Peptides against a protein of PDB entry 3V4L. Designs and how they scored, part 39

Target 1, 386 residues: chain A of PDB entry 3V4L
Amino acid sequence: GQPLAKDKVALLIGNMSYWEHPKLKAPLVDVYELTNLLRQLDFKVVSLLDLTEYEMCNAVDEFLLLLDKGVYGLLYYAGHGYENFGNSFMVPVDAPNPYRSENCLCVQNILKLMQEKETGLNVFLLDMCRKRNDYDDTIPILDALKVTANIVFGYATCQGAEAFEIQHSGLANGIFMKFLKDRLLEDKKITVLLDEVAEDMGKCHLTKGRQALEIRSSLSEKRALTDPVQGAPCSAEALVRNLQWAKAHELPESMCLKFQCGVHIQLGFAAEFSNVMIIYTSIVHKPPEIIMCDAYVTDFPLDLDIDPKHANKGTPEETGSYLVSKDLPKHCLYTRLSSLQKLKEHLIFTVCLSYQYSGLEDTVEEKQEVNVGKPLIAKLDMHRGL

## One batch from the design tools (peptide; aimed at target 1 H80 E162 I166)

Design b2_p16_8_s4 (made by RFdiffusion4, then SolubleMPNN; from b2_p16_8, 8 letters changed)
Fold by OpenDDE base, seed 1:
Structure b2_p16_8_s4 (fold): chain B 386 residues (1-386), chain A 16 residues (1-16)
Amino acid sequence: as target 1 above (386 residues)
Amino acid sequence: GPPLPPHAGVIELEDE
């Protein structure tokens, strides 16, 4: 019969905004496009941008809680990385310069933990460099991996080589994602799909002799990303997994705020990623005696590090949101919360209405505090290990 | 350009 997945879970991490290393651009688009494709494949996807070491560890731990016997696990990483002695290290955004293995996440350690969950398939898609780190001579003593015959690595590049993104005048994919996205929905064994991606990448003149896809697999069964999820979640574990995933993707409900002056504001929320939310405000009712009014959001929790200069923009793009702008309501003020994983408390903020009456020169302000609870990934309490 | 840090991840290819 066709192989069935008990469930399908993906963790996608895109690190771009490094503190001590060159900033990247491709991971933004790559994580977003891959998220949309994996959702079409019935994956439960957690998508995270710009994680610290601690936040990456917690994201992996939460991902491992979603894994169980016969579940398909996919880890995608785009960012800085290195490979020492056949061990792949993902570099967090807070990694020092130079970084070492103690500052990074070892993919083979994650694989070990996935094997302990008796997963049906383990897919690693690593869009990072595989150069040796000469500042890290640590030979990790890896415990012997179990022979599970269900492992697939897609490395964006060969051992000791670099992975590339193409500078275009706009949003562009990394080289790996550019070719992967065109085939990802194909009903093929995952190793065959990746081999076709490797052939397509090999025709690219820009990367010829610089980057080539490497596939490392022990996959003995015909498993595909298109494999259907087995039935209704009848197990307690499957129910918990579904609830945990749903919890990590729950947006706040849209609110209608009423001010004393008779202005009504619509407050809305949109997810760009599991840790990135856009707040938007619009004037839905204005008394005719009010000539001008604007609704600003302010007084965010300090943990979110919201710069007021980037808040309350007339377009999503001015906030740094280029991907979801088409799905957002028009004629709003937009604020992008890019670090929801840092939120320890409820998201409480102020909506400030600034308005002017006809024939009065003075601007009037009214304020309302809004509590929207813990949005998206903030519900997973990624901070519980502190 | 400045020497790429020896362990840079994804590298931006400038279109020559």
Scores: peptide ipSAE 0.036, ipTM 0.673, DockQ to the pose 0.326
OpenDDE base, seeds 2, 3, 4, 5: peptide ipSAE 0.023, 0.025, 0.035, 0.034; ipTM 0.627, 0.652, 0.663, 0.672

## One batch from the design tools (peptide; aimed at target 1 A78)

Design b2_p17_1 (made by RFdiffusion4)
Pose (drawn by RFdiffusion4):
Structure b2_p17_1 (pose): chain A 386 residues (1-386), chain P 17 residues (1-17)
Amino acid sequence: as target 1 above (386 residues)
Amino acid sequence: AAEEELSLVSREASLPS
């Protein structure tokens, strides 16, 4: 009568800043939006931006670790894609020009690994182009899929076609997400809902005859993204899964820093994506003997490759964050730490204090090191092992 | 006019000739 979910897990990847290929803009916004919608449907969500091939493989491994028998698994990719010989490929940021299947992730490979885990539902939302990579000589000769009647595909466009994004100077949106976001929360069967989305997508003027939504499904059960999760977890296997999930969305505690000069610096942290964290520095207290002082953040782990133009900015928007000044506490210096999947080490940076005493010209520098451990996805140790 | 002001962009990767 009523289909049930052991758990609902989602992996969302949005690639924008390609090294050898045109950079995209809507993936960040679309990924942010799909996480919020999927969380309202009570999903364990992993949101990641600008992953290399190696990094993309690890995200799939962490996602597969969160899937067991009866778990609804969902994969959303927004970025560059190509389709050769019946296989869909997601292109990582590190991809060369020209690129081949070896440089890319085959969705069919990911689907087989999910079937090996006995998942109740396999939903794929591929918000990518589907043309031939004429340079791809290799045909993967993949093994046949087990007939499981729970596979669902939400291709943003058809085979040989292109998926489009509106790059309006401001926010920038994807077409698939413009029509998906208004309908995702419906209690319809996943296939029915995706078809209703395909109708509204046809009413699109910007994309008519260039992009159409393609649905491929085997699903023989009235399963939906709104189906409920098996109430009390109470199983030992269910507990290990909730820990593995909480292990990735840990944020450092908002600490207060005391300086030898009697100055207090409040250090705040904000989550944007599992891959993205925002630090803010507020000068909370200073003694009367000091009037002039500015707190600045430096000496980040080189693995992260933090550009200076994204750090120590008056507002969060100036760092490139999707989060706005109404979401983040006012008046601090905001700094954006994207690319946490690059952190093998522990997070250590210096909160540097440049200050001046009453009646003196000289400028005094007080550097204090801060170790915040492995924030968010860095805690998963994706680089672990030999 | 509003639609002419919009930039519609494909997510196709550019490849050499």

Design b2_p17_1_s1 (made by RFdiffusion4, then SolubleMPNN; from b2_p17_1, 10 letters changed)
Fold by OpenDDE base, seed 1:
Structure b2_p17_1_s1 (fold): chain B 386 residues (1-386), chain A 17 residues (1-17)
Amino acid sequence: as target 1 above (386 residues)
Amino acid sequence: SELESLEVVSTAADLPE
C-alpha cells in the first residue's frame, strides 16, 4: 500500500544576520519558499530566522517534542556551517569568530535524538558550507546511531566545498533551493527527488565544478514528502502536537480601536515567519473635522530590540518585508517584529493616534495600550530554560 | 539565459587564516 505518515513536521532555520560573520541573503527567501511548499505537502512547519545558539537549541528541542513514532521529521538549515570528521555544524548568528563546536549545533546529535522518537522518516536539508573548521580540534565521539533505515541527508554541496547564493539586485534563492523548489512537490521517493535535483544543479553552468548536491541515505522504504498524513489524531500525543503547532502559528486577532475624537483604527497582524510578524494600522473611520490623522505603534517590549526608525513605514518593503507584501492590506503603516522568540512577556505596545482638526494648528495625540498576548512562536516560551 | 549573467557568492564564513 502507499506509505502513510503519522504526521509531518518541519523545522526551517535561516540564519543571515550574523554578528561576527558575513551576512547572507538567500536564507530569507529560501526559508519562506520552502515553508510554502512544505505546507502544500501537509507539513506542520515552524520557520525561524536569525537564531542565537540558545534559541537554536530551544527550537530543536521544541521540534523534537513534535516528533513521535511514525512522524516524518524534516530539518532544513540555511546559514553558515562547517563539517569536521563527517559531523555537520550549524552556526548560530551570535557565534564568535572563530567559532567552535561548543558554539554550534551538531546535526548528528539532532539525528540521534530524532531516532529516539522512532520517526517514520528523518530528512535533513543542509544549505551550508561543508569546509573544515581548523579552529575546532574537537573530535565528537558520537554514540553509535541506531539502524533505523529512514535517514536522508541532502547537502547543498559536497564534502569540503562551499555553498553559494545568487548575487542579484533583488530577492534570490540560494543555489540549492533554486533547484529543490522546482521538484519538491513531485510524488517520488525522497532520494529519487534529490537525485533529480542533483542532476538539475549539475546542468547549471554557474555551479559546475563549484557546488554539487550530495545525498546520504539509509532509506530502505519508498518514502516521499507527498506521503499522506494518517487521518484524525489517533493519540493524545498527536493531539498535543497539533495544539502545540497551532499555538506557534496563532496570530493575534485583528482589532478595531476607537479613539475619543471618533477616529477608528484597524490593527492587523500577519505572519512572515514563526518568529516574524508584521503589525499594520489603517484608518477605517475619520470624522470630517479631522484633516490629518496617523496611527503609530510604539512602546514595544525592550526584548524585541525594535528600532523606531524601521517602525511605522508606508510600505511593507521599507520594514524589510518583501515576501508577504502582496497579502497585506494597502495604505497602512507597517511595523516588522523580527525577533518574537525573544519575547518573555505579553506583547504590549501603544497605538498613538496623531491628528489635526480643521482650523487648529496644533496636533492632538491620543494613546491606547494594546495587549495581544504571546504571538506565534512566543507562545512556546523558548526561554523557559533561563 | 538569465542565469548566465548571474554572479554567485560563497556562503562561507571568513574565518581567520
Scores: peptide ipSAE 0.289, ipTM 0.801, DockQ to the pose 0.730
OpenDDE base, seeds 2, 3, 4, 5: peptide ipSAE 0.254, 0.268, 0.247, 0.273; ipTM 0.788, 0.798, 0.790, 0.793

Design b2_p17_1_s2 (made by RFdiffusion4, then SolubleMPNN; from b2_p17_1, 11 letters changed)
Fold by OpenDDE base, seed 3:
Structure b2_p17_1_s2 (fold): chain B 386 residues (1-386), chain A 17 residues (1-17)
Amino acid sequence: as target 1 above (386 residues)
Amino acid sequence: DELEKLEVVSTAPDLPE
């Protein structure tokens, strides 16, 4: 029979908006497309963009809480990175220039912690450069890894080589994800699937002699990402894991706001990522005496770093939301909250209704405060240590 | 193919020399 997973959990991190380093583009599309594919494979997926060192540590800790005996764990990372002495370092968005191991997350440390959970499969997909960082002279004293025959690394590039993205004016995948996505749903041993991806990448004229996929594996069993989740009655641990994941993916319910002027607004929410939410407002009822009417969202928590210039846009794309825009209702005002991991408290904000009566020159404003609780990843309280 | 006109750019950071 096919092996069974006790459960399947994935953490996907895409770092693009670096403070001290060149900005990337591919991780946005790559994390989104991989999230949708892994969900079709019955993975519990946490998808996070633009994490600081502290936020990455917390995301890994929360991911490790979802892991247990026989669970399949997948970590995907797209961003800047380096490899020193066979140790892979993921670079947070707040990393200094130059960065060192003290500013970065070591993948082999995460692997050690995953091995302590007695996981059924550990998959690392690392879409980052693997050049040596000569500014980091530290030899990581890694504790001895357990001998587990359940580890697979897919590196987007060879040791000491660069990873590449396609410079397009629009949305494009990175080179690795472009080939990975076409095969990810295949019912094959994960190492065989990755070998086929390596062959497909090797046929690409753009990357020939520049980037090649490296597979490093101890996987002795025929395990696939398609392996079914064990349908046995939820252990207490499986119930806790399911509840924890569900909390991180619960959107606020759509609200109908009623203003004193008789205007009714629908307030809606959509998830782009586990830490990225779109708020949209639409006027669902307007009295005939009101000639102009707009519903703006404002007064967001300061910890979200919301630029008002990017809020209340007439299209999702003007907010920087290109991926979910097709699934959003039309004729709204849109606001993208891209840093929900920073939210310490309930998401409280103001809906400001600006309107004009027929025959009055002056605009009138009415305000209503809205509390939507902790949306998405903010329910995990990743800030419990601050 | 539309791919023939695409420039492939390294994701390597600009570390100091």
Scores: peptide ipSAE 0.191, ipTM 0.760, DockQ to the pose 0.735
OpenDDE base, seeds 1, 2, 4, 5: peptide ipSAE 0.175, 0.034, 0.162, 0.191; ipTM 0.747, 0.693, 0.747, 0.758

Design b2_p17_1_s3 (made by RFdiffusion4, then SolubleMPNN; from b2_p17_1, 10 letters changed)
Fold by OpenDDE base, seed 1:
Structure b2_p17_1_s3 (fold): chain B 386 residues (1-386), chain A 17 residues (1-17)
Amino acid sequence: as target 1 above (386 residues)
Amino acid sequence: SEIEKLKVVSTAADLPE
């Protein structure tokens, strides 16, 4: 019969904004496009950008809570990384220079924990370099892995080699995602799909002799990313998993704010990633006596590290939001909250209306505090380990 | 034709010289 997944869960991490290392660009587009493709494949997708070591550990722990017997687990990582002694290390954005294994997440440790969950399929897609880190002399003593025969690694590059992104003036994929995205929806065994991606990448004149896809698999069954999810959640664990995933994707409801001057503001919310939200404000009603008015958002929680210079922009693109701008309403002021994983409390902020009456030179201000609860990933309380 | 340049995804911290 056709294989069934009990459920399908993916964690996608894209690290770009490194503190002590060269900044990347491709992970933004790669995580976004892969999220949309995996959602079409009925994956529950958590997509996270720019995680610290602690935040990456918590994201992996939350991902492991979504895994259970017969669940398909997919981990995608795009960022800096290295490989020592056949162990792959994902580099967090706060990693020191030089970094060591103690500052990084070992993929083989995550695999061990996934095997303990009795998953139906374990897929790792590692869009990182695989050079040795000579500053890390640690030989990880990994416990013996179980013989689960359900593991697939897709490495963007060969052992000891580099992965590349294309330097373009605009948004571009990394080399791996550029070819992966074209085949990801194909109803093929995941290893066969990755072999075709490897062949397509091998035709690329830019990467020929520099980057090649490596597939490492113990997958004994015909499993595909297209495999249907088993019907309605029949277990309490499946219901909890569905509720937890839904919480991580719950946007605040759109609000209509009414000011004393008679101005009405629509406050709206959009998800770019599980930890990235766009707030937008629009004036939906203005009394004719008011000639000018603007609605600014301010007084964000300090944990979000919101620079006011990047808030309240006339376009989504001016906030650094290039991917969801087509789905946003026009003629708003836009603010991008890129670090929702840092939010410990409710998202409380101020909407400030600045306006001018006809025939008065003085600008008037009215303020309204807004509490939208915990948006998106902030509902998972990834900080509960403190 | 804009020469598509590959940018290396860094693997090791470049030690500051």
Scores: peptide ipSAE 0.282, ipTM 0.783, DockQ to the pose 0.474
OpenDDE base, seeds 2, 3, 4, 5: peptide ipSAE 0.038, 0.064, 0.035, 0.037; ipTM 0.665, 0.637, 0.638, 0.661

Design b2_p17_1_s4 (made by RFdiffusion4, then SolubleMPNN; from b2_p17_1, 11 letters changed)
Fold by OpenDDE base, seed 3:
Structure b2_p17_1_s4 (fold): chain B 386 residues (1-386), chain A 17 residues (1-17)
Amino acid sequence: as target 1 above (386 residues)
Amino acid sequence: SEIESLEVVSTAPDLPE
């Protein structure tokens, strides 16, 4: 019979906005496109951009809570990284220069914890450099891995080599994701699929002799990302997992705000990632005596680190939202909340209506406070350890 | 193709020498 997954869970991390390291571009598009593909494969996908060490640890812990016996776990990482002594280290955005293993997440430690969950399949897709970090002389004493015969690593590059992105002014994939996305939906054993991706990458003149996919696998069974999820969640654990997943992906409901002047505003929400939300405002009703009016969002929680210069834009693209702009309503003001993982409390903010009456020179302002609860990833309370 | 004129850049961080 076709293999069955008890469930399928993916954590995708894309780090780009490093504090002490060169900024990357590809992880934005790569995490977004991979999220959409894995959702078509019935994966529960947490997608996170620009995580600190603490936030990455918490994201991994929450991912591990979604894992159980016979669940397929997939971890994707795009960002800076290194490999010492066959151990892969993912570099958080707050990592110092130089960084060490104490500032980074060891993938083999995550694998150990996944093996403790008795997972059906463990897939790691690592789109990072694999150069040695000579500033880290620590030999990690990793506990012995269990012999589970269900592990697959897809490394975007060879041991000791660099991974590359395409230097373009627009949106582009990293080299690995560019080839992976074309094959990911194929009903093939995951190691066969990755071998075909390796062949496709090897034909590319841009990467020939610079980057090659490495596959490391102990997978003894024919397991595919296309393997169907075993039917309705019959266990209490499966119900808890589904509820936890649903919480991490629940958008605020669209709201209609009514101002005293008689202006009505539609407030809407869209998810770009599990930690990135677009807020948009539109004027749905304006009294004829009001000649001009705009609806600004302001007074966000300080933990979100929102620059007002990037808020209330006339296009999604001006906020840095290039991916979901096609699915957004037109003729709004747009604000991108890119750090929802930092939100400790409810998302409370002010909607400020600025308007002008016919025949008055002065602008009038009305304000309404809006509480939308904890949106998306903020429902997981990733801060419970602080 | 548009791909033929693209340069690839390493994602390796600049570590101190």
Scores: peptide ipSAE 0.243, ipTM 0.791, DockQ to the pose 0.734
OpenDDE base, seeds 1, 2, 4, 5: peptide ipSAE 0.073, 0.048, 0.153, 0.165; ipTM 0.710, 0.712, 0.744, 0.735

Design b2_p17_2 (made by RFdiffusion4)
Pose (drawn by RFdiffusion4):
Structure b2_p17_2 (pose): chain A 386 residues (1-386), chain P 17 residues (1-17)
Amino acid sequence: as target 1 above (386 residues)
Amino acid sequence: SKDKFLTEHEERTEARS
């Protein structure tokens, strides 16, 4: 009568800043939006931006680790894609020009690994172009899929076609997400809901005749993204899964820093994506003997490759964050740490204090090191092992 | 031949075991 979910797990990847290919803009916004909607449907969500081939493989491994028998698994990709010989490929940021299947992730490979885990539902939302990569000589000769009647595809466009994004100077949105976001929360069967989305997408003027939603499904059960999760976890296997999930969404505690000069620096942290964290520095207390002082953050791990133009900015928007000043506490210096999947080490940076005493010209520098461990997805140790 | 992704997946499983 009522279909049930052992758990609902989602992996969302949004690639924008390609090295050898045109950079995109809507993936960040679409990924942010799909996480919030999927969390309202009680999903364990992993949100990641600008992954290389190696990094993309690890995100799939961490996602597969969160899937077991009866778990609804969902994969959303927004970025560059090509379709050759019946296979869909997601292109990582590190992809060369020209690129091949070896440089890319085959969705069919990911699907087989999910079937090996006995998942109740396999939903794929591929928000990418689907044309031929004429340079691709290799045909993967993949093994046949087990008939499991739970596979669902939400292609943003048809084979040989393009998926489009509206790059309005402001926010920038994807077409698939414009029509998906208004309907995702419905209690309809996943296939029915995706078809209703395809109708509204046809009413689109910007894309008519260039992009249409393609649905491919085997699903023979009235399964939906709104189906409930098996109440009390109480199983030992169920507990290990909730820990593995919580292990990736840990944020450093908002600490207060005391300086030898009697100055207090409040250090705050904010989560944007599993891959993205925002630090802010507020000067909470200073002694009367000091009037002039500015707190600045430096000496980040070189693995992260933090650009200076994204750090120590008066507002979060100036760092490139999707989070706005109403979401983040007011008046601090905001700094954006994207690319946490690049952190093999522990997070150590210096909170540098530049200050001046009453009646003196000289400028005094007090540097204090801060170790915040492995925030968010860095805690998963995606680079672990030999 | 086996797809690169599956080869590397098996290798990562072994290395982490």

Design b2_p17_2_s1 (made by RFdiffusion4, then SolubleMPNN; from b2_p17_2, 7 letters changed)
Fold by OpenDDE base, seed 3:
Structure b2_p17_2_s1 (fold): chain B 386 residues (1-386), chain A 17 residues (1-17)
Amino acid sequence: as target 1 above (386 residues)
Amino acid sequence: MKDKFMVEFEKRKLARS
């Protein structure tokens, strides 16, 4: 019979905004497009941008809580990385220069923990460099992996080689994701799918002799990303997993705020990623005696590091939101919250209405505090050890 | 044409290293 997945869970990490390393751009697009494709494949997807070491560890721990016997686990990483002694290291955004193994996440350690969960399939898609880090002489003592015959690595490049992106003025994928996305929905054994992606990369004159996909697999069964999820959650564990994932993806409900002056504001929320949310405000009713009015959001929790200069923009693009702008309502003010994983408390902020009456020169302000609880990934309390 | 394109490509590539 066709293999069944007990469930399908993916963690996607895109690191770009490095503190001590060159800033990347393509991981934004790579994670977003891969998220949409994996959702079409009935994956439960957690998508995270710009994680510190601590935040990456917590994201992996939460991902491992979603894994169980017969579950398909997929980890995708786009960012800086290296490979020492056949061990792959993902570099967090706060990693020092030079980085070392103590500042990075070892993929083989994650694989060990996934094997303890008795997963049905383990897929690693590593869209990072595989050069040796000569500043890290640490020989990792890894415990012996179990023989589970369910492991697939797709490396964006060969051992000792670079994975790269091309700097465009606009949005562009990394090289690996550019080819992967065109094949990902195919109903094929995952190793066959990746082999076709490798052929497509090999035919491209830009990548030929520069970057080649490497596949490492022990997969003994004909498993595909298209494999159907086993029907309704029959176990208590499956229910817990579904609830845990749902918590990390719950948006605040849209609100209609009514001010004393009679102005009504619509407050709305949109998810760009599991840790990135857009807030938008619009005037939905204005009394005729009010000639001008603007509604802006302010007084955000300090943990979110929101620069007021980047808040309350007339377009989503001016906030740095290029991917979801088509799905947002027009004629709003937009604010992008890009670090929801840092939120220690409830998301409380102020909606300030500035308005002018006909025949009065002075502007009047009214303020209303809004509590939306913990949105999206902030429900997982990924900061609890800080 | 190929050479100018390749030179510009090499300038615009960013390694994930």
Scores: peptide ipSAE 0.412, ipTM 0.836, DockQ to the pose 0.014
OpenDDE base, seeds 1, 2, 4, 5: peptide ipSAE 0.411, 0.418, 0.399, 0.411; ipTM 0.837, 0.842, 0.834, 0.841; seed 2 fails the geometry check

Design b2_p17_2_s2 (made by RFdiffusion4, then SolubleMPNN; from b2_p17_2, 7 letters changed)
Fold by OpenDDE base, seed 5:
Formats: sequence, structure tokens, C-alpha cells
Structure b2_p17_2_s2 (fold): chain B 386 residues (1-386), chain A 17 residues (1-17)
Amino acid sequence: as target 1 above (386 residues)
Amino acid sequence: MKDKFLVRFEEKKKARS
């Protein structure tokens, strides 16, 4: 019979806005496109951008809580990285220069923990360099991995080699994702799919002799990303997993705010990533006696580091939101919350209405506080360990 | 425009002693 997944869970991390390292661009696009593809494959996807070491550890811990016997687990990472002695290290955005193993997440440690869950499939897609870091002489004493036949590594490059992105004038994928995305939906054994991606990368004149995919697998079974999820969650563990995932993806409901002057504001929310939300506001009703009327959002929690200069933009693109802009309503003011993983409390903010009556020179202000609870990834309370 | 490749790795420039 066709293999069944008990469930499918993916964690996608894209690090680009490094503090002490060269900024990347492609991880934004790579994580977004991969998220959409994996959702079409019935994966529960957590997508996270620009994580610190602590935030990456918590994201991995939360991902591991979603794993169980027969669950398919997929970890994708796009960012800076290195490989020492066969150990792959993902570099957080707050990593010092030079970074060392103590500042980074070891993929083989994550694999060990995934093996303890008796997962049906473990897929690692590592879109990072595999060069040796000569500033890190630490040999991780990894405990012996369990002998399991359900592991697949797709390395964007060969051992000791570099992974690249191509900087265009617009949005572009990394080299690995450029080829992976074209085949990811194919109903093939995951190793066969990755072999075809490797061939496509090898035929391309841009990548030939520059970057080559390496596949490392113990997968003895025919498992595919297309394998159907087992029917309705009948176990307590499956219910808990579904609830935990649902919490991490729950958007606030759209609201209609009514001001005393008779102005009505529509407030809406959209997810760009699990830790990135767009707030949008529009004036949906204005009394005729009000000649000028502006609505803006302000007074965000300090943990979000929202610069008011970057809030309340006339386009999503002016907020740095280039991917979801087509799906957003037009003629709004847009605010991008890019660090929802930092939110410790409920998302409380103010909608401020500034308006002028016909025949009065003075502007009037009305304010309403809005509490939308914990949106998206903020429901996981990734900060509770501090 | 020549495609600019960005490397997903940083080597710390050895301080020229």
C-alpha cells in the first residue's frame, strides 16, 4: 500500500539580517515559496525569519514537540552556516564574528532528538555553506546516532564547498531552492526527487562547477513528501499537535472600530510568516462633515522594536513586505510586525484617528486600544525560558 | 549586470598582523 504519514510537520528558518555578518536576501523568498509548497503537501509549516540563538533553540524545541511516531518531520534552513567534522552548524542572526559551535545550532543534535521521536521520515534541507570554520576547533562529542533508515539530508552544496544566492535587482531564490521548488510537488521517493534536483543543478550553466547538491540518506523505504496524512486525529497526541500548530497560525479576526465622531475603521491582519504579521487599516465610513481623516496604529509593545517611521505605510512594499502584497487589500495603511517571537504579552496597540471638521481649524484625535491576544508564533511563548 | 553571488559563509578576515 501507499505509505501513510501520521502527520507532516515542517520548520523553516531563514536567517538573513545578521548583526555581525554579511546580510543575505534569498532566504526570505526561499522560506516563503517553500512554505506555500509544503502547505500544498499538507504539511503543518512553521516559517520563521531572522532568529537569534535563543529563538532558534526554542523554535527547534517547539518543532520537536510536534514530532511523534510515524510523523514526517522536515527542517529547512537558509542562512550562514559551516560544517566541521561532518557536523553542520546553523548560524543565528546574533552570532558573533567569528562564530563558534557554542553560538550555533548543530543539526546532528537536532537529528538525535528527532530519532528519539520515532518519526516516519526525517528530511533536512540545509541551504548553507559546508566550509570548515577554522575559528572553531571544537569537536562535538555527538552521542552515537541511532541506526535508523528514515533520514534524508539534502545539502545545497558538497562537503567543504560554498552555497550561493544570486543577487538580482529583484526578489530571487537561492540556488538550491531555485531547482528544488520546481520538483518538490512530484510524487516520488524523496531521494529520487533530490537526485533529479541535483541533475537539474548540474545541467545549469550558472551552477555547474560552482554548486552541487549532495544527498545523504539512510532511507530504505519508499517515502515521499506527497504521502497522504493519516485521517482525522484519533490520538490524544495528534489532537495536541493539531492544537499546538493551530495556535501558532491563528490570526486575529478583522475588526470594525467605531469612533465617537462616526468614523468607522476596518482593522485587518495577514500572516507573511509565522513570526511576521501585517496589520492594515482603512477608513470604511466617514461622516460628510469630516473633511480630513487619518487613522494610524501606534503604542506597540516595546518587545517588538517597532520604529514608528516604518509603521503606517501607504503600500506593503514600503514596510518591506514584497511577497504577500498581492493578497492584501488595497488603499490601506500597512504596518509590518517582523519579530512576533519576541512578544511576551498580548499584542495591545492603539488605533489613533486624527480628523478635522468642516469650518474648524483644529485637528481632533480619538484613540482606541485594541487587544488581539497573542498572534501566530507568539502563542507558543518562545521567550518563557528567560 | 553580472550576477553577484553571495556566499552563505563568512570567513573572518585575518587581521593582518
Scores: peptide ipSAE 0.304, ipTM 0.739, DockQ to the pose 0.019
OpenDDE base, seeds 1, 2, 3, 4: peptide ipSAE 0.267, 0.049, 0.026, 0.038; ipTM 0.725, 0.580, 0.527, 0.510

